# Peptides against a protein of PDB entry 5JXT: the designs that were tried, part 36

Target 1, 319 residues: chain A of PDB entry 5JXT
Amino acid sequence: SLLPKKEINVYIGMSEMQVKWYQKILEKDIDAVNGAGGKRESKTRLLNIVMQLRKCCNHPYLFEGAEPGPPYTTDEHLIYNAGKMVVLDKLLKRIQKQGSRVLIFSQMSRLLDILEDYCVFRGYKYCRIDGSTAHEDRIAAIDEYNKPGSDKFIFLLTTRAGGLGINLTTADIVILYDSDWNPQADLQAMDRAHRIGQTKQVVVYRFVTDNAIEEKVLERAAQKLRLDQLVIQQGRAQVAAKAAANKDELLSMIQHGAEKVFQTKGAFGTMAEKGSQLDDDDIDAILQAGETRTKELNARYEKLGIDDLQKFTSESAYE

## One batch from the design tools (peptide; aimed at target 1 Y61 I114 D117)

Design b2_p17_4_s1 (made by RFdiffusion4, then SolubleMPNN; from b2_p17_4, 8 letters changed)
Fold by OpenDDE base, seed 1:
Structure b2_p17_4_s1 (fold): chain B 319 residues (1-319), chain A 17 residues (1-17)
Amino acid sequence: as target 1 above (319 residues)
Amino acid sequence: MQDLIDEADAEAVYRRA
């Protein structure tokens, strides 16, 4: 029988470079971040800030002039300049030693370009599918990954491209490098490994940048998922429609952790203490802390009814 | 939201010539 999947949020500190770029993004639009625009502030402007902050949480090299060079080199700097890459690098070594195979999902195809360079640098054999991958090439990549005795350890996918009903049950580990605003897209991605034909315990690691916008993206996704579940259970289909973030919610999301980011000199958390020198004990501590926070997050929303979830703003999650 | 992600991804410049 298919075992239930285990989901763990992995909370990761920003690198020093990510902190500097996160500060730069906030400073560029400081009046909007401070709410000084009032009623005149565009929702589009706030959404743009959110997207830039999410790019920063993924990797600073997604910005012009961030990567050192030219010449551009593939080396350890590709890893230590992003907290998620530092954790990924250690986690993949553990996954490989366990004889597991891994799907890595992102919303951003440009992040997959970074992950390809990383795979080459570490000598990991991989497949890739994104939104630009031709149908025939997609079939070929899936077949190459799924074949008996495949040397392909990693499958790199955009969440959207991976959601298209494919079977990847030859992998037992799923890494969500970032989160979708729609939790159903992430579930569809997980269901590529967590499906009929899976023989192992599927484990899902969801990377979340700590003290940043991604915590609020995750909270909103968890809230929406719970609301969707309750709507299905209670037959109240009309209620689900209003889940679009308003301007005040977007502003609150942008402001989350911003003060601490401005006060920070260097990296955050384990990235400040260890950086690229994370050991197996540090990874175990991160995973254990993540498992605890995941249970707490789920327990918070399980107690809420439909009416509470509809009124629940990202601010009230901490009251 | 997807359109904004696609726009942000299109604007990302990692080693683009």
Scores: peptide ipSAE 0.312, ipTM 0.871, DockQ to the pose 0.468
OpenDDE base, seeds 2, 3, 4, 5: peptide ipSAE 0.298, 0.065, 0.309, 0.318; ipTM 0.848, 0.680, 0.871, 0.868; seeds 2, 3, 4, 5 fail the geometry check

Design b2_p17_4_s2 (made by RFdiffusion4, then SolubleMPNN; from b2_p17_4, 6 letters changed)
Fold by OpenDDE base, seed 5:
Structure b2_p17_4_s2 (fold): chain B 319 residues (1-319), chain A 17 residues (1-17)
Amino acid sequence: as target 1 above (319 residues)
Amino acid sequence: MQELIDKADAEAVYRRA
C-alpha cells in the first residue's frame, strides 16, 4: 500500500545578502509598505512588492546587480548568499547518502537556472522541465529520470510543469523550494512522487523563509486548503470565490517581519549563527523545529470554521 | 497570481546580459 506522505515545513533564515535586498525592496516602496496610500493604494503595487519579496526569499541573484560580476562565476557564493541554498546543499548531501532521489519544484524558471548551475557545481546529475520545455524534450527528460538504474539524482521542475500528470515515483523526496498561492498546485506537484508505483516513504520538504512574506504565503495557502476542503464537504460552492487576497491582507503580508528585517544587521536565525557552516545536527534541529511548527500550523486551521477561514488573520501562527 | 509569478520570473535577471 502507498504510505502517507510526510510533509515538513523547513523554516529558513535569510542570508545577509537577502536581508539587504529585502530592506531595499521595502524601502523603495516605503509609503505603500507603511499603508500611507490607504484606500488609494494600488492593489497592483502591493502585488508587485509581494512578488519582489518572494524573489528575494528564493535568491538575491534574481535581481539586477546582485550577483558579483561580470565575469560571473559558479562558486560557493551561489550557495551562501541564499538561506534556502545553504539548507538545500546540506539536505541534498543527506538525501543522496540515503540512496534517495529528489524532485525540486519552484514557481520560477529563473530559479531553476540557478539550481542548474548549482547542480553542475556540485556534480549532481539532473533533469529539468519547465513551462518552455518542448513536449518531446519533456518525455525524454522523464524517461531519462525514470529509467532503471538512472544516474539522474535530481529532477528540477516548475510547479506548473509538474502539474501535467507525469509519474516520477522513482523519486521519494520532494522539495518545494517555494510555495504556490494555490495549495492544490503544490499537492499536484507532490503527487508526482506520491502515486501508485511508489515503494518508499515520500517525504516533502517545503522551504519557507522565516520572518518574511513566505510565512504569510504559507498561512494563506493553508487557510485556503482548509476552506476548499470544508466547502467541498459542506457543498457550499459560493464560498470559494473570495480566493484573491485583498489590499489589507497584502499589506499585512508585506509588513510581516519588515520591522525585524530593518532592525537586523546581517543574516537571520541559523544563517546568522552558522551561515554556510551548517552541520548535520543543525539540519536535524531545523527539521525538528519545522515538524513542530508544521503540526501547530495545521492544528490552528483544523479548528476553524468556514466563517473564520474567510477572515485573513494578521496574526502568524508563530506570533 | 500565476501571471504575476510569470511576470516576476520574466523580470528576473540572473546572469542575463
Scores: peptide ipSAE 0.344, ipTM 0.892, DockQ to the pose 0.471
OpenDDE base, seeds 1, 2, 3, 4: peptide ipSAE 0.351, 0.036, 0.046, 0.349; ipTM 0.897, 0.566, 0.589, 0.894; seeds 1, 2, 4 fail the geometry check

Design b2_p17_4_s3 (made by RFdiffusion4, then SolubleMPNN; from b2_p17_4, 5 letters changed)
Fold by OpenDDE base, seed 5:
Structure b2_p17_4_s3 (fold): chain B 319 residues (1-319), chain A 17 residues (1-17)
Amino acid sequence: as target 1 above (319 residues)
Amino acid sequence: MEELIEEADAEAVYRKA
């Protein structure tokens, strides 16, 4: 029988470089961040800020002039300048030693370019599929990954490209490097490994930048998922129409952690304490803390009714 | 939201000359 998937949110501090870029993004639009535009503030402006902050949470090298160079080098700086890469690098070593195979999903094809360079640098054999991958090349990549005795350890996927009904049950680990605004897209990604033909316990690691926009993206996604479930159960189809975040929700998401980011000199949390020197015990502690926070987050939304789930609560369980 | 991710990805500059 297919075992239930285990899902763990992995809360990760920003690197020093991410903090600097996160500050720069907020400062560039400080009037919008402070809500000084009020009702006149453009929703498009707020959405742009959200997207830039999400890019920063993924990797600072997604910005012009962030990577040192030219010449650009593929080296340890690709890892230590992004908190998610530091955790990923340690986690992948563990996953490989366990004889597991891993799917890595992102919303950003440009982040997959970074992950390709990382795979080459670490000597990880990989496959890739994104939205630009031709149908024939997609089939070839899937077949190469799924073949008996495949030496391909990693499959890099955009969440949308992975959503297209493919079977990847030859992997047992799923890493969501970032989250979709639609939690159903992430579920569809997980279901590439969590299907009939899977023989192992599927484990899903969802990376979440701590004290940043991504916590609010996660909360909003969890709220939406619960709302979608209740709407289906109650037959209340009319409730689904409020799917898009309003200006006040977007502003609250942008403001989350912003004060602490401005006050911080250097990296955040475990990245400040250990940085690239994270060991196996530090990873275990991060995973254990993440499992606890995941249970708390789920328990918060399970108790809410439809009317409560239609209200964006600015209060994080961790504020 | 989804279109904005695609726009942000198009605007992302990793080792683009």
Scores: peptide ipSAE 0.282, ipTM 0.821, DockQ to the pose 0.503
OpenDDE base, seeds 1, 2, 3, 4: peptide ipSAE 0.276, 0.046, 0.245, 0.275; ipTM 0.820, 0.583, 0.801, 0.794; seed 2 fails the geometry check

Design b2_p17_4_s4 (made by RFdiffusion4, then SolubleMPNN; from b2_p17_4, 6 letters changed)
Fold by OpenDDE base, seed 1:
Structure b2_p17_4_s4 (fold): chain B 319 residues (1-319), chain A 17 residues (1-17)
Amino acid sequence: as target 1 above (319 residues)
Amino acid sequence: MQELVEQADAEAVYRKA
């Protein structure tokens, strides 16, 4: 029988470079961040800020002039300048040592470009699929990954491209490097490994930048998922979850952790304490803290009814 | 929302020549 998947949110501090870029993004639109634009501030402007902050949470090298160079070099700086890369690097070493194989999902193909350079730098053999991958090349990559005795350790996928009905049950670990606004897209990604033919316990690690916009993206996704489940259970198909965040919700999401980011001169959390020098005990502590916070997050939404979830703004989750 | 992710990805500059 297929074992239930284990899902753990992995809360990761920003690197010093990420904090500096996060500050720059907020400062560029400080009037919008402070709500000073009032009724005239466009939803589009706030959505753009959200997307820039999400890029920063993924990797600062997604911005022009962020990577040191030219010449551009593939070296340790690709890792230590992003909190998610520092945790990923340690986690992949553990995953490989235990004889597991891993799917890594992101919303951003440009992040997969960084992850390819990282894989080459660490000597990890990989496959890749994104939205631009031809159908034939996609089949070839899947077959190469799934073949008996495949030397491909990692499969790099965009969440949407990897969600398209493929079987990757030869992997037992799933890393969601970022989250989709639609929790169903992430579930579809997990279901590539968590399917008939899987013989191992599937473990899903969802990376979440702590004290940043990604916590609010996760909360909204969890809220939506619970609402979708309750709507299905109660037969209330007409409860169109307001699929799009309103202006005030977007502003609240942008403001989350912004003050602390402005006050911070270095990295956050374990990234401030150890940076790239995380050991196995630090990873265990991060995973244990993540498991606790994941249970707390789920327990918060399990108690809410449809009417509560429809009125529930991200602000009321902390009251 | 997906279109905004795709736009942000298209605008992302990692070692773009």
Scores: peptide ipSAE 0.368, ipTM 0.903, DockQ to the pose 0.529
OpenDDE base, seeds 2, 3, 4, 5: peptide ipSAE 0.111, 0.006, 0.355, 0.356; ipTM 0.535, 0.471, 0.896, 0.896

Design b2_p17_5 (made by RFdiffusion4)
Pose (drawn by RFdiffusion4):
Formats: structure tokens, sequence, C-alpha cells
Structure b2_p17_5 (pose): chain A 317 residues (1-241, 244-319), chain P 17 residues (1-17)
């Protein structure tokens, strides 16, 4: 029995420093922010703003010249200058206290570099797979974290790095520092720990910058995830739109017994006998329209689970 | 005493929209 994972959006604000940088990004190209300029502009200008705001929502030290002036130290400012780091510090502290281990995923490798400095600062044992990591390296990194009684606690990965089918069930908590544009990528990262061999409840925390660009980014991915489900669930429809033996057999046998019983004429003919007054015609049209409504209202309401014929139906016996 | 930009081995990811 594999427990369904708990996915939680943790909505996070921004530090005072992030607001300064967030405003500068928006100011440096306020024209494009207000939707100015021609409609012919290429997508490049807006996408550059998206990248900067994404970096800003992650950590201000991703911008050169942002970390407090030289010389550079690694201290508490690494935590309190990014809203996500403040939430993560207490979250990681609580995670270790309850005997849990955690996989931390990110889109940007420069952010895992910042998280490396944090792990060394707090004394956390950790592993890293980067996507810019050799094959033999990440094999050892997987084994090190999966070793029985492992010294490690945090596993730093990029959402794409490892490839398909790698197993990290020796962790039961997943933290997505930032989200991906395609939902299958984040969903695959969660299934590093949420797969066969996982014994404990998998909990996934997704850091989202509330009232900023990442909240809006998230709604789109949630929509694209919902669209994918509808396509997959309806993937049986085109194969259904020939005729089975039973389908052909049912068409022939339908009402055959009543035909054999009949010596004279059938229904509409036996009761009225090839002569029809106005009242008889009106009853035929009223009964037909009623049947037509009930038939259409029954089938136009159905779904793919009702129309889909099982392959075992072809096993006529 | 070096800056983060001098020490960082990581890369940035462009948006995929």
Amino acid sequence: SLLPKKEINVYIGMSEMQVKWYQKILEKDIDAVNGAGGKRESKTRLLNIVMQLRKCCNHPYLFEGAEPGPPYTTDEHLIYNAGKMVVLDKLLKRIQKQGSRVLIFSQMSRLLDILEDYCVFRGYKYCRIDGSTAHEDRIAAIDEYNKPGSDKFIFLLTTRAGGLGINLTTADIVILYDSDWNPQADLQAMDRAHRIGQTKQVVVYRFVTDNAIEEKVLERAAQKLRLDQLVIQQGRAQVAAAANKDELLSMIQHGAEKVFQTKGAFGTMAEKGSQLDDDDIDAILQAGETRTKELNARYEKLGIDDLQKFTSESAYE
Amino acid sequence: SKSFSERSRGTDVAPDI
C-alpha cells in the first residue's frame, strides 16, 4: 500500500532587499511592464523580465552586486535576505527533529550553490546532483543518500537532473524551492521519493512567492496539468470512433423474438392497419419526440467510462 | 572573501513559455 502524497503550496513573501530588486527589475523596463510598444515585439523582452523576477523570487544574491559589500561572508544574511530561505530554515529544522529527510529541487543551479553555502553554514550533511553531473558521480550520490544509516540529510537536485527512474525513497519530504513551467517535471521530482519502496507518507512542500510572479506562474501550470488529465482520460475516444461480433449480433437479434411471434403486422401496423387518421399520426409524432428527448438527454450526458467497450467484450461466449 | 558570482558553478534557466 503506497500512501498518496501530500502536496502543499507554502505561500511566502519577500524580504526588504527583494522588494528593492523587484522594483528595479520592473523599473528598468517599465514600458514593457505596462504593455507599451508595438504588438510586433518579439517574446524575448518580456521573457527576460520573467527570468529576473524568477531569480529575484528565489534569492537576491543571484544578481551580481547584491550580497553585502566586500569582503563577503557566509552568515545569517544568507537566510534573512530571501523570504524562501527564512521559511526553509525553520522547515528544515523541524524536518530533522521529526527524523525526516528531504529532497530539495530547484530550476537554477546557481540557487543550489547558495543552498550549498547554507548547508555548510548550518552543518548539514548533503548530496547534490546537478544535471551538469557525470553519470558515475550521481550513481555514487544516489547510493550515498540511499545507504542504510546514511550520514546525509538533505539532497539538492535540479528538477531535471537525474533522469527517469532514479530512486530516493530513503527520503519522505520533498521541497520544491521554485516550480517548473511544465507540471510533469515537478511531478517527476516528487516521484523520486514517492514510488515503490517508500514506506512513509510523502509530503511535498512547494515554495510560492505570494502576490508576485510565482503565484501567477503556478496557476498556469495547474491549468496545463488539468488539461493533460482531460486528454489522457479521453485518450480512449478516437479508437472507439468497425463493429464487434456482439454489436452486429445485437443489431440482428434486437426484437427478433417479437418478430417470430407476430403472425400479422407489427406494432404500428397491427393496431391501426395501414390507415391512419389525424389522431393516430399525432400520437406517433408525440411518442417519437418524447422518446427522442429521453434518448438524446441520456447519451449527450455520458462520459468515456460508459462508452468505452472493454476488450473482454470481444470474448464472446 | 570572493563574491558569489566568482564562486558559483551553477547556471541560470531561461523561461520556457

Design b2_p17_5_s1 (made by RFdiffusion4, then SolubleMPNN; from b2_p17_5, 8 letters changed)
Fold by OpenDDE base, seed 4:
Structure b2_p17_5_s1 (fold): chain B 319 residues (1-319), chain A 17 residues (1-17)
Amino acid sequence: as target 1 above (319 residues)
Amino acid sequence: SLSFAERSKGEDEPPEL
């Protein structure tokens, strides 16, 4: 019998460099961030800010002039300048010691390029598939990863490319390095490992930058998923989940944690305390806190009705 | 040596929201 997936949101503080770049992104368009553009501000402009903030949460080197250099070299700075990379680096060592194999999903092909540089730097054997990967090369990468006795530890995938019905049951760990706006895309990614033929407990780690836009992306995705489940269960196919975030929702998401980010000097949370020097106990603490917060998040949305789930209001948290 | 940002000039597809 296939064991249920264990899903854990891993809440990760920003590095000092991420905080600095997050501030710069907000400052660059402060009028839009403050809602001063009012009705005249385009949804497109807000979507662009959202994209930049999500890039920052993933890795600051996605921005020109963030990487230290010249010379530009792959080194420990690739890890310590992104909170997610610090956690990933420790988590992968644990996963490898356990004799597990891992799928890493991202929305961003450019983040997979960083993860390739990281894999090379750490000496991890990997496969890659993204949206640009030719069909033949996809087959070859899947076959190389799935072959008996494969030395490939990591499979790097874009969430969309990984969603294409492929079987990766030779992996038992899934890392969602970021989240899709559509929770079904992430579920489809998880189902590459969590499928018939899996013999191990599948564990899914969802990385979430704490006190940042990604927390709101996750909340929105969880809300949508619960709404979709309730709509299916109730046979109410006419309850169109509001498909697209409205302008005010996007603005609220951009504003989430922004004040605290502006007030912060240095890194956030465990990244401020330990930086790149996270040990196995720090990782256990992060995972345990994440497991608790995941249960709380799920329990929050499980209690909500369809009408509440249709309202993307931050206020339904305070009653 | 090029920076990562210079090497990885892929079009960031806007999120389908």
Scores: peptide ipSAE 0.431, ipTM 0.847, DockQ to the pose 0.443
OpenDDE base, seeds 1, 2, 3, 5: peptide ipSAE 0.425, 0.416, 0.419, 0.431; ipTM 0.846, 0.842, 0.837, 0.848

Design b2_p17_5_s2 (made by RFdiffusion4, then SolubleMPNN; from b2_p17_5, 8 letters changed)
Fold by OpenDDE base, seed 5:
Structure b2_p17_5_s2 (fold): chain B 319 residues (1-319), chain A 17 residues (1-17)
Amino acid sequence: as target 1 above (319 residues)
Amino acid sequence: SLSFAERSKGSDRPPEL
């Protein structure tokens, strides 16, 4: 029988470089961040800020002038300059040692380009699929990954391209490097490994940058997922979740953690204490804390009715 | 030598919000 998947949100501090770039993004549009534009502020401007903050949470090298150089080289700096890469690097060593195989999903094909450089640098054999991958190349990559005795350890996928009806049950670990705004896209990605033919316990690690916009992306995704479940259960198809975030919701998401980011000199949390020197005990502590926070997050939304879930108020989720 | 930002072939998709 297929075992239930285990899902763990992994809350990760920003590196020093991520904090600096996060500050720079907020400062560039400080009037919009402070809500000084009021009703006249462009939704497009706020969406652009959200996109830049999400890029920063993924990797600072997505920005011109963030990478150290010239000369530009692939080295340990690719890892230690992004909190998610530090955790990923430790987790992949553990996963490989356990004889597991891993799917890594992202919304950003440019992040997959970083992960390719990382795989080459670490000597990890991988496959890749994104939204630009030709159909024939997609089939070839899937077949190469799923081949009996395949030496391909990692599959790199964009969440949307990887969600499209493929079987990847030869992997038992799923890493969501970032989250889709639609939680159903992430579920569809997980279900590529968590399907008939899986023989192992599927474990899903969802990376979430702590004290940043990604916490609010996660909260909104959890809220939407619970609302979708209640709408199905109650037959209330007319409760179309307001799919599009309003300006005030976007502004609240941008402002989340911004003050603490401005006050912070250096890295956040475990990245400030240990940086790239995280050991196996530090990883276990991060995973345990993540499992606790995941249970708490789920328990908050399980108590909410449809009317409460229609209100995007950060306050109602923390009372 | 090009930076990652200069050599990256990927496209950033705007969030569907």
Scores: peptide ipSAE 0.401, ipTM 0.823, DockQ to the pose 0.576
OpenDDE base, seeds 1, 2, 3, 4: peptide ipSAE 0.371, 0.395, 0.384, 0.382; ipTM 0.781, 0.804, 0.787, 0.782; seed 3 fails the geometry check

Design b2_p17_5_s3 (made by RFdiffusion4, then SolubleMPNN; from b2_p17_5, 8 letters changed)
Fold by OpenDDE base, seed 4:
Structure b2_p17_5_s3 (fold): chain B 319 residues (1-319), chain A 17 residues (1-17)
Amino acid sequence: as target 1 above (319 residues)
Amino acid sequence: SLSFAERSKGSDSPPEL
């Protein structure tokens, strides 16, 4: 029988560069971040801030003038300037050593370009699929990855492009480098490895930037997933999964952790303590803390009714 | 040499909220 997935949220501190860029993004639109725009603040402007903050959580080199140079060269700075890359780099070494193969999903094709540069830099053999990949090239990449004795360790995918019914059961590890706003997209991504034909325990690592907008993205996704489950279970098809986040929800998400980010000099959490010098014990600590916080998050949403889950309020989770 | 930001012409997935 297929073993249940083990899902772990991996909470990762921002690098110093990420903190600096996160501050700059907030400062650039500080009036919008403070809600001073009132009714005149466009939902589009808030969505743009959300997008920039999510880019920052993924990698600061998604911004012009973040990369050190000229000359612009792929080096260790590609890793240490992004908390997720530091954790990824250590985790991939472990995954490879255990004889596992890994799917890495992102929402951002531009992040996959960074991950390609990283794979080349580390000498990891990889395949790639995104939204722009031709159908024939998708088939070729899947077949190359899945072939017996494939030397392709990593498959890089955009979550939605990878979600399209493909079989990647030759991988047993899934890394969600970022989260989709729709938890079903992430589930569909996981189900590329976690399906009939899988012989190993599938482990899913969901990277989440700590003290940042991504915690609220995760909370919203978990809330939506639980709501969807309860709606299905209760036959209440009339509970419209609450529409697209309103302005106040977006504003609350943008504001989450912003004050602490402004007060922070340098990196966050384990990134402040160890930076690029994470060892295996540091990774184990991060994974253990993540497993605990994952259980707490799930337990929080499991107790909530439909009415509570429809209220995207920070408060309904403290009652 | 171009920066990563200049080299990468990929689209960021729109926030489907």
Scores: peptide ipSAE 0.398, ipTM 0.836, DockQ to the pose 0.585
OpenDDE base, seeds 1, 2, 3, 5: peptide ipSAE 0.385, 0.375, 0.392, 0.373; ipTM 0.819, 0.833, 0.825, 0.833

Design b2_p17_5_s4 (made by RFdiffusion4, then SolubleMPNN; from b2_p17_5, 6 letters changed)
Fold by OpenDDE base, seed 2:
Structure b2_p17_5_s4 (fold): chain B 319 residues (1-319), chain A 17 residues (1-17)
Amino acid sequence: as target 1 above (319 residues)
Amino acid sequence: SLSFAERSRGEDAAPEL
C-alpha cells in the first residue's frame, strides 16, 4: 500500500541581500504598500509588487544588478545570498546521503536556471522540465530520470509542467521551492512522486520565506484548500468560484512582515546567526519548528466553517 | 562572463490570481 505523504513547511529567514532587495521593492512602491493609493491603486500594481516580493523570496539574482561582479562566476555566493539556497544545499546533502532522489518544483523557470548553475557547481546530476520543454525532450528527461540505476539525483521542474500527469515515483523527496496560489497545483506536483509504483515514504518539504509575503500566500492556499474540501463535502460547488484575491487581501499580503523587514539590518533568524554555516542541528531545528508550525496552520483551518473560510481575516499588521 | 540576469532564459511566472 502507498504510505501517506509527510508534508513539512520549512520556514526560512532571508539573507542580508534578500532583506536589502525586499526593502528596495517596498520602498519603490511605498505609497501602494501603505495603502495611500486608495481607490486609485490598481490591482495590477499590487500584483506586480507581489511578483517582485516572491522573486526576492526565491533568489535576489532574479534582479538585474544583484549578482556580485563582473566577473560573474558561479560560487558559494549563489548559495549564501538566498536563505532557501542555504537550506536547500544542506538538505540535499542529507537527502543524497540517505540514498533518496528528489524532485524540486518552482513556479519560476528563471529559478530553475539558478538551480541548474547550482547543480553544476555542486556536481549534482539532474534533469529539467519546464513549460518551454518540447514534448520529445520531456519524454527523454523522464525516461533518463526513471531508468533503473539512473545517476540523475535531482529533477528540476516548474510546478505546472510537473503537474501534467507524469510519473516520477523513482523519487521519494519533493521540494516545493515556492508555492502556487492554487494549492491544487502543488498537490498535483507532489502526486508525481506520491503515486502507484512508489515504494518509499514520500516526504514533501515546502520552502516558505519567514516574515515575508510567502507566509500569507501559504495561509491563503491552506484556507482555499480547506474551503475546496468543505465545498466538495457539502455539495456547494457554486461557493468556490470567488478564488481571486481582492485588492485588500493583496495589500495585507504585501504589508505582512514589511515593518520588520524595514527595521532589519542584515539577515533574518538563523541566517543572521549562522549564515551559510548551518550545521545538522540547525537543519533539524528548522525542520522541527516547521513541522510544529505546519500542524498549527492545518489545525487553524480544520476548525473553520465555510462562512469563516470565505472571510479573509487580514489581521492588519498595523493593529 | 554574463550576469545571471543576462544568462537567464526563463520567464517570470505570472501568478494566476
Scores: peptide ipSAE 0.364, ipTM 0.831, DockQ to the pose 0.620
OpenDDE base, seeds 1, 3, 4, 5: peptide ipSAE 0.351, 0.363, 0.355, 0.364; ipTM 0.832, 0.836, 0.835, 0.833

Design b2_p17_6 (made by RFdiffusion4)
Pose (drawn by RFdiffusion4):
Structure b2_p17_6 (pose): chain A 317 residues (1-241, 244-319), chain P 17 residues (1-17)
Amino acid sequence: SLLPKKEINVYIGMSEMQVKWYQKILEKDIDAVNGAGGKRESKTRLLNIVMQLRKCCNHPYLFEGAEPGPPYTTDEHLIYNAGKMVVLDKLLKRIQKQGSRVLIFSQMSRLLDILEDYCVFRGYKYCRIDGSTAHEDRIAAIDEYNKPGSDKFIFLLTTRAGGLGINLTTADIVILYDSDWNPQADLQAMDRAHRIGQTKQVVVYRFVTDNAIEEKVLERAAQKLRLDQLVIQQGRAQVAAAANKDELLSMIQHGAEKVFQTKGAFGTMAEKGSQLDDDDIDAILQAGETRTKELNARYEKLGIDDLQKFTSESAYE
Amino acid sequence: TIEEEPLFIKRRKEEKE
């Protein structure tokens, strides 16, 4: 029995420093922010703003010249200058206290570099797979974290790094520091720990910058995830739109017994006998329209799970 | 407080080279 994973959006604010940088990004190209300029502009200008705001929502130190002036030290400012780091610090502390281990995923390798300095600063034992990591390296990194009684606690990965089917069930908590544009990428990262061999409840925390660009980014991905489900659930429809033996057999046998019973004429003919007054015609049209409504209202309301014929139906016996 | 330069800054300098 594999427990369904708990996925929680943790909505996070921004530090005073992030606001300064967030404002500068929006100011440096305020024209494009207000939707100015021609409609012919290429997508490049706006997408550059998206990248900067994404970096800013992650950590201000991703911008050169942002960390406090030289010389550079690795201290508490690494935590309190990014809202996500403040939430993560207490979250990681609580995770270790309850005997849990955690996989931390990110889109940007430069952010895992910042998380490396944090792990060393707090004394956390950790592993990293980068996507810019050799094959033999990440094999050892997987094994080191999966070793029984492992020294490690945190596993730092990029959402895409490892490839398909890698197993990290020796962890039961997943933290998505930032989200991906395609939902299948984040969903695959959660299934590093949420797969066969996982014994404990998998909990996934997704850091989202509330009232900023990442909240809006998330709604789109949630929509695209919903669209994918509808396509996959309806993937049976085109194969259904020939005729089975039973379908052909049912068409022939339908009402055949009543035909054999009949010596004279059938229904509409036996009761009225090839002569029809106005009243008889009106009853035929009223009975038909009623049947037509009930038939259409029944089938136009159905779903794929009702129309789908099982392959076992072809096993006529 | 670690008085050494952060690893992420060193790597950024290396990328420039």

